# Designs tried in a protein design run: peptides against a protein of PDB entry 5KEZ. Part 100

Target 1, 320 residues: chain A of PDB entry 5KEZ
Amino acid sequence: NVAIYNPFRPWWERYQPVSYKLCTRSGNEDEFRNMVTRCNNVGVRIYVDAVINHMCGNAVSAGTSSTCGSYFNPGSRDFPAVPYSGWDFNDGKCKTGSGDIENYNDATQVRDCRLTGLLDLALEKDYVRSKIAEYMNHLIDIGVAGFRLDASKHMWPGDIKAILDKLHNLNSNWFPAGSKPFIYQEVIDLGGEPIKSSDYFGNGRVTEFKYGAKLGTVIRKWNGEKMSYLKNWGEGWGFVPSDRALVFVDNHDNQRGHGAGGASILTFWDARLYKMAVGFMLAHPYGFTRVMSSYRWPRQFQNGNDVNDWVGPPNNNGVI

## One batch from the design tools (peptide; made by RFdiffusion4, then SolubleMPNN)

Design b2_p16_5_s4 (from b2_p16_5, 8 letters changed)
Fold by OpenDDE base, seed 2:
Structure b2_p16_5_s4 (fold): chain B 320 residues (1-320), chain A 16 residues (1-16)
Amino acid sequence: as target 1 above (320 residues)
Amino acid sequence: KPQIEGFYGAAKEKLS
């Protein structure tokens, strides 16, 4: 991915890929392979956060400032380490003046235009699908158990399916023969927009963002809500079917959230309430649960916003 | 306004 130095190595640089090389701040491919093996040998499975909707931002300077030193040129859409070229992006398909998503009520823009400047891959092309599948299959062959698909809301479900159909079975050294990778898709659906979580049920589980948002309001006792109202928690609250839901109290994004829906999210910063929420989540039989393991950073609020929300995990001069 | 910007405080910085 792109190496960002202003601010200094933010967590979100990981979501601006320039190659599919397993060479990042976390280590090289051999180290990753070793980690996966060690984890699998003790029954701990690995699920990879796969960024396949886009490459890096269009405004990032060309060069070799990347975690593996690969050259890239966002301006010319040149990513030779893949390789991708201008033919592999949706520049000509997006009809907005900026090339970015401008109207989230237009599903076509949400899928075909750039997400806040991130170069949008033409996932309709078999070449692009195959390059992504090769990346994911390499991980599967190493021994990962599945994937979180980042920014799934911004990909056509059919394109995702086409990629998933190219995937290998899981590595039989650790998984039963014929096992399929576990897939969960990040889709932010709080209602009010045309793209729905149900659009993606055919590909695997989806994130249920209503879960943490609503649970936060209840535990915080906002709007007169009571714990007793959680009696029909799950589908009774309008959430997706349990067998399609990936649930969580917070994630790395909304842990840094604010404004509408964001303020209700419980995090480790509110330890007592957070423990209550996580405990309830683990006790209640709804969805596939995910527990957050995060870190403290020097928060600095200005006008209600943490100006240090970019701070990544503890590191030694950029090395994790 | 988009959900991602309204829900995530750091979304714009993350993706730009």
Scores: peptide ipSAE 0.034, ipTM 0.773, DockQ to the pose 0.406
Fold by OpenDDE base, seed 1:
Structure b2_p16_5_s4 (fold): chain B 320 residues (1-320), chain A 16 residues (1-16)
Amino acid sequence: as target 1 above (320 residues)
Amino acid sequence: KPQIEGFYGAAKEKLS
């Protein structure tokens, strides 16, 4: 991915890829392979956060300022390490003046335009689908069990399906022959927008962002809500079907006050209430549960916003 | 420069 130095190596640089090489501040491919093997040998499975909707930001300077040293040029859409060129992006499909998503009530903009300047891949092209599938298949062959598909809301469900249809079976060294990768898709659907979580049910599970948002209001006792109201928690609260839901109290975005949930989201910063929410989630039989493991950073609030919400995870292993 | 944080501001405001 792009190496960002201002601010200094933020967490979100990981979501600006310039290649599909397994070489980041988290480690190199050999270290990753070693971890996957050790985990699989004790029954712990690995699911990769796969960024396949886009490459890096269009305004990033060209050069070799990346975690694995690969050259890239956002201005010319040149990513030779893949390789991608100007033919592999949706610049010609997006009809907004800026080239970015301007109206989230327009589903075509949401899927064909750039997400906050991130170069939007033309997932309708078989070439692009194949390059992504090759990346994911390499991970499958290493021994991962599945994927979180980042920014799925910004990809057409049919394009995702086309990629998934190219995936290999899981590695038979650790999984039964014929096993398929576990797929869950990040889709923010709180209602009121044209893109729905149900659009993606055919590809796998979907994140249910209503879960953490509503649970937060209940635990915080906002609007007179009571724990007793959670008796029909799940479908009874208007959430997606349990067998399609991936649920969580918080994620890395809304833990920082961004994305879906706002101020209702409970985090480790409010330890007592957070433990109550996580405990309830693990005890109640709805959805596939995900527990957050995060880190502290030096929060500095200005006008209600944390100006240090960019701070990345601790790193002292010398990998840049 | 593009950032991953805060790009769903509308959703944040709906629940805040």
Scores: peptide ipSAE 0.029, ipTM 0.695, DockQ to the pose 0.127; fails the geometry check
Fold by OpenDDE base, seed 5:
Structure b2_p16_5_s4 (fold): chain B 320 residues (1-320), chain A 16 residues (1-16)
Amino acid sequence: as target 1 above (320 residues)
Amino acid sequence: KPQIEGFYGAAKEKLS
């Protein structure tokens, strides 16, 4: 991915890919293979956060400032390490003046235009689908158990399906023959917008962001809500079907206060309330649960915003 | 509830 130095190596640089090489601040491919093997051998499975909707930002300077030194040129849409070129992006498909998503009530913009400047891949093209499938299959062959699909809301469900249909069975060294990768898709659906979580049920599970948002409100006793209201927690609260839901109290985005759920989201910063929420989540049968493991950073609020929300994991001069 | 654009946009602006 792109190496960002201002601010200094933020966590979100990881979501600006320039290649599908397994070479980042977390380590190289050999180290990753080693980790996957060791984890699988003790029954711990690995699920990869796959960034396949886009490449890096349109405004990033061309060059070799990347975690593996690969050359890239956002301006000309050149990503030779893949390779991608101008033919592999939705520049011509997006009809907005800026090339970015301008109206989230327009599903075609949400899928075909750039997410805040991130170069949008033409996932309708078999070539692009194949390159992504090759990346994911490489990970499957290493021994991963499945994937979180980042920014799934910004991809057409049919394009996702086409990619998934190209995937291999899981590695038989650790998984039963014929096993399929576990897929969960990041789709932010709090209602009020045309794209729905149900659009993606056919591809796998989806994130249920209503879970953390509503649970936070209840635990915080906001708006007069009470714990007793949780009697019909789950589908009774308008959440997606349990067998399609991946649930969580917080994630890396909304933990920083600027994601879906807003200020209602409980985090480790609110230790007592957070433990209550996580305990409830683990005790309740609704959905597939995900528990957050994070880190502290020096938060500095200015006008209600943490100016240090970019801070990534503990590191040594940018190296984790 | 607020539009996703408000939250997601603010967060993802830093990504580009």
Scores: peptide ipSAE 0.035, ipTM 0.769, DockQ to the pose 0.326
Fold by OpenDDE base, seed 3:
Structure b2_p16_5_s4 (fold): chain B 320 residues (1-320), chain A 16 residues (1-16)
Amino acid sequence: as target 1 above (320 residues)
Amino acid sequence: KPQIEGFYGAAKEKLS
């Protein structure tokens, strides 16, 4: 991915890929392979956060400032380490003036335009699908158990399906023969937008963001909410079917949230309430549970926003 | 920034 130095090595640089090489600030491919092997040998499975909707930001300077030293040129859409070129992006498909998503009530913009300037891959192309599948299959062959698909709401469900159909079975050294990768898709659906979580049920599980948001209000006792109201927690609260839901109290994005209702999200900053929420989540049978492991950073609020919400995990000059 | 409409209504911290 791109190595960002202003701000200094933010967490979100990981979501600006310039290649599918497994060399990042966390380590090289050999180290990753070693980690996967060691984890699998003790029954701990690895699920990779797969960034396949886009490459890096359009405004990033061309060069070799990347975690693996690969050359890239966002301006010309040149990513030779893949390789991708201008033919592999949705620049001509997006009809907005900026090239970015401008209206989230327009599903076509949400999927065909750039997410905050991130160069949007043309996932309708078999070439692009194949390059992504090759990346994911390499990981499967290493021994990962599945994937979180980042920014899934920004990809057409059919394009995701086409990629998933190219995936190998899991590595038989650790998984039963014929096992399929576990897929969960990051889809932010809190209502009010045309793209729905149900659009993605056919590809695998989806993130249920209403879970953490609503649980936060209940545990915080906001608006007269009571714990007893959790009697019909899950589908009874309008959440997706349990067998399609991946649930969590917080994630790396919304623990930094500042939007309307964002304050309801419980995080480690509120340790006692957070433990209550996580404990409840783990005890309750609804959905597939995910527990967040995060870190403290020097929060600095200005006008209600943390200006240091970019801060990544503890590191040694950018190396974790 | 990408929109999170509804209850949360925040933007993801993925910047270019």
Scores: peptide ipSAE 0.033, ipTM 0.763, DockQ to the pose 0.238

Design b2_p16_6_s1 (from b2_p16_6, 11 letters changed)
Fold by OpenDDE base, seed 2:
Structure b2_p16_6_s1 (fold): chain B 320 residues (1-320), chain A 16 residues (1-16)
Amino acid sequence: as target 1 above (320 residues)
Amino acid sequence: APSIDAGYVKAKEKMS
């Protein structure tokens, strides 16, 4: 991915890829293979956060400032390490003046235009699908158990399916023969927009963002909410079917207070309430549960916003 | 109008 130095190596640089090389601040491919093997041997499975909707930001300077030293040029859409060129992006397909998503009530913009300037891959093209599948299959062959698909809301479900249909079975050294990768898709659906979580049920599980938002409100006792109201927690609260839901109290994004309902989200900063929420989530039979393991950073609020929300995990001068 | 997605990915906008 792109190496960002202003601010200094933020967490979100991970979501600006310039290649599919397994070479980042976390280590190289050999180290990754070793980690996957060690984890699998003790029954710990690995799920990869796969960034396949886009490459890096349009405004990033061209060069070799990347975690594996690969050259890239956002201006010309040149990513030779893949390789991608200008023909592999949706620049001509997006009809907005800026090239970015401008109206989230337009599903076509949401999927065909750039997410906050991130160069949007033309996932309708078999070439692009195949390059992504090759990346994911390489990971599968190494021994990963599945994937989180980042920014799934911004990809057409059919394009995702086309990629998934190209995937190998899991590595038989650790998984039963014929096992398929576990897929869960990040879709932010709190209602009010045309894109729905149900659009993606055919591809795998979907993140249920209403879960953390509503649970936070209840645990905080906002608006007269009571714990007793959680008796029908799950589908009874309008959430997606349990077998399609991946649930969580917080994630790395809403832990930073971003977006609608951000204030209701419980995090480790509110330790007592957070423990209650996580405990309830693990005890209540709804959805596939995900527990957050995060870190503290020096928060500095200005006008209600943390100006240090970019801070990544603990590191030694950029080395993790 | 501001979207939930834009809010959640605000940090990514700084270099995009």
Scores: peptide ipSAE 0.039, ipTM 0.771, DockQ to the pose 0.446
Fold by OpenDDE base, seed 5:
Structure b2_p16_6_s1 (fold): chain B 320 residues (1-320), chain A 16 residues (1-16)
Amino acid sequence: as target 1 above (320 residues)
Amino acid sequence: APSIDAGYVKAKEKMS
């Protein structure tokens, strides 16, 4: 991915790929392979956060400032380490003046335009699908158990399906023969927008962001909410079917208090309430649970916003 | 009203 130095190595640089090389601040491919092997050998499975909707930001300077030194040129859409070129992006499909998503009530914009400047891959192209599938299959061969698909809301479900259809069975060294990768898709659907979580049920599980938002409200006792109201927690609260739900109290994004769901979201900053929420989540049978493991950073609020929300995990001069 | 997505990816906007 792109190495960003201003601010200094933010967490979000990891979501700006310039190649599909397994060469990042976390380590090289051999180290990753070793980790996956060690984990699998003790029954711990690895699920990769796969960033396949986009490459890096359009405004990032061209060069070799990347975690593996690969050259890239956002301006010309040149990512030779893949390789991608200008033909592999949705620039011509996006009809907004900026090239970015401007109206989230326009599903076409949401999927065909750039997410906050991130170069939007033309996932309709078989070539692009194949390059992504090759990346994911390489990970499958290493021994990962599945994937979180980042920014799935911004990809057409059919394009995702086309990629998933290219995936191999899991590595038989650790998984039963014929096992398929576990897929969960990040889709933010709190209502009010045209793109729905149900659009993606065919590809795998989806993130249920209503879970953390509503649970936070209840645990915080906002608006007269009571724990007793959780008796029909899950589908009874309008959430997606349990077998399609990936549930969580917080994630790396809403942990930073952004968006409509930000205020109600419980995090480790609210230690007591957070433990209650996580405990409830783990005890309740609804959905597939994900527990957050994050880090503390020096929050600095200005006008209600943390100006340090970019801060990445603890590191030694950029090395994790 | 701004999208939740836009809010969540606020940090990413700084790179653009």
Scores: peptide ipSAE 0.035, ipTM 0.763, DockQ to the pose 0.477
Fold by OpenDDE base, seed 4:
Structure b2_p16_6_s1 (fold): chain B 320 residues (1-320), chain A 16 residues (1-16)
Amino acid sequence: as target 1 above (320 residues)
Amino acid sequence: APSIDAGYVKAKEKMS
C-alpha cells in the first residue's frame, strides 16, 4: 500500500493499495506465512481484510512510496505491480463531475465512482476480477480462512460473486477438503439509502452496523431505551438474519470522530459501558461476533473532530 | 487521503 508520511504512517494507508504484494508495515510474505502457519497449528484462523474495491487515492503522488517499494502512478492509473492500467478503472463509467461519489442515494455512483478519491476498480472486467481472485487465492493457499471485504457497499454484488466464484477451496493442510473461505462484507446499511445489506446476502455475511448503534443507545439509556427491550434482540430489532450478520460493538472507523465515532457507538473510551456491550454481544446468540482490539491514541479535538484520528496501532517508527 | 468514507460519515449522522 501507499506509504503516507503526512500524517506519519496513518492506519488508513493500509486501505490504499498499490499492489497485492504481501509486504506491509506488518512484515513480508514469509513472515505472514509463518504467522498463518503458527496460528493454524493451534486452531486460530486468519481472516484478511481484503481491499478490492479500489487502489490508492487519485491525488497520491506517483513514485515508489509504498510499503513494498512498488512503483505506482495514480494519475495515469498505472499499477504495474498488479498490473492495472487506465482500462481497469471506472473513470469513464462514473458520471459525476468530480469523479467521486457525490450522492449516496444514487446506487450507481456509490458503486461506480471513487470513494473519497480512491481509484475505483472496474470490477465488471474479468481481468480485474481475476487479478483480485489471484490475490485472494494466494492468501487462501497460504492458509487463511477467509476475508473481510472492505467497502463492499461500493462493489456490485454480482461482481463480488464473480470474484468469489474464482476462489480456491481452503488449504487442506488445515481445513477439511472442500472448505470454502469465510466471507463477510462491510456494508453500511442503516436504512434510508438504496443499497441494502440484503443485496449481498448471496456472497456471505454482512456487517450489521445497526447492532452497535442500537446497542449503544440501549446501554446509554438514550431515548428511554431499556435493557429489557433486548428480549427480541436481533431480527426482532430489524437486523439482518442472524446467519447473515457479522456483529460488533465498534470498529476502527466508528470509534473515530464525533468523540465516540458516532453518538451511540460504544468504545473502549467508555470502558464500563463498552464491557457491558461486548459482554452482551458475546452472550447473545445473534450473529457472528467480532471483538474489537484497539488502542489508545492521543486524541486532540478541534471543532469537535479528533485531528489525531489517523493514529495507528503502537509501532516502531511506522513498523508494527 | 481518506480515513473514513463519505458513506460512513452519512451513516454516523443517521446513528446520532
Scores: peptide ipSAE 0.027, ipTM 0.674, DockQ to the pose 0.086; fails the geometry check
Fold by OpenDDE base, seed 3:
Structure b2_p16_6_s1 (fold): chain B 320 residues (1-320), chain A 16 residues (1-16)
Amino acid sequence: as target 1 above (320 residues)
Amino acid sequence: APSIDAGYVKAKEKMS
């Protein structure tokens, strides 16, 4: 991915890929393979956060400032390490003046235009699908158990399916023969927009962002909410079917106070309430649970926003 | 009001 130095090596640089090489701040491919093996050998499975909707931001300077040293040129859509070229992006398909998503009530913009400047891949192209599948299959062959599909809301469900249909069975050294990768898709659906979580049920589980948002309000006793109201927690609260839900109290995005849940999201900063929420989540049978492991950073609020929300995990000069 | 997606820290990727 791109190595960002302003701010200094933020967490979100990981979501700006320039290649599919397994060479990042976390280590090289050999180290990754070693980790996967060691984890699998003790029954711990690895799920990869797969960034396949886009490449890096359009405003990033061309060059070799990347975690694996690969050259890239956002301006010309040149990513030779893949390789991708201008033909592999949705620039011509997006009809907005900026090239970015401008109206989230327009599903075509949400899927065909750039997410906050991130170069949007033309996932309708078999070439692009195949390159992504090749990347994911490499990971499967290493021994990962499945994937979180980042920014799934911004991909057409059919394109995702086409990629998934190209995937190998899981590595038989650790998984039963014929096992399929576990797929969960990040879809932010709090209602009010045309794209729905249900659009993605056919591909695998989806993130249920209503879960953490609503649980936060209940635990915080906001708006007269009571714990007794959790009697019908899950589908009774309008959440997606349990067998399609990936649930969580917070994630790396919303723990920073932004987005759907806003201030209702419980985080480790409110330790007692957070433990209550996580404990409840783990005890309740609804959905597939995900527990956040985060870190402290020097929060600095200006005009209600943390100007240091970019800060990544503890590192040594950018190397974790 | 902006979309929830725009409110997420993922929007910070535009800072690059």
Scores: peptide ipSAE 0.036, ipTM 0.765, DockQ to the pose 0.386; fails the geometry check

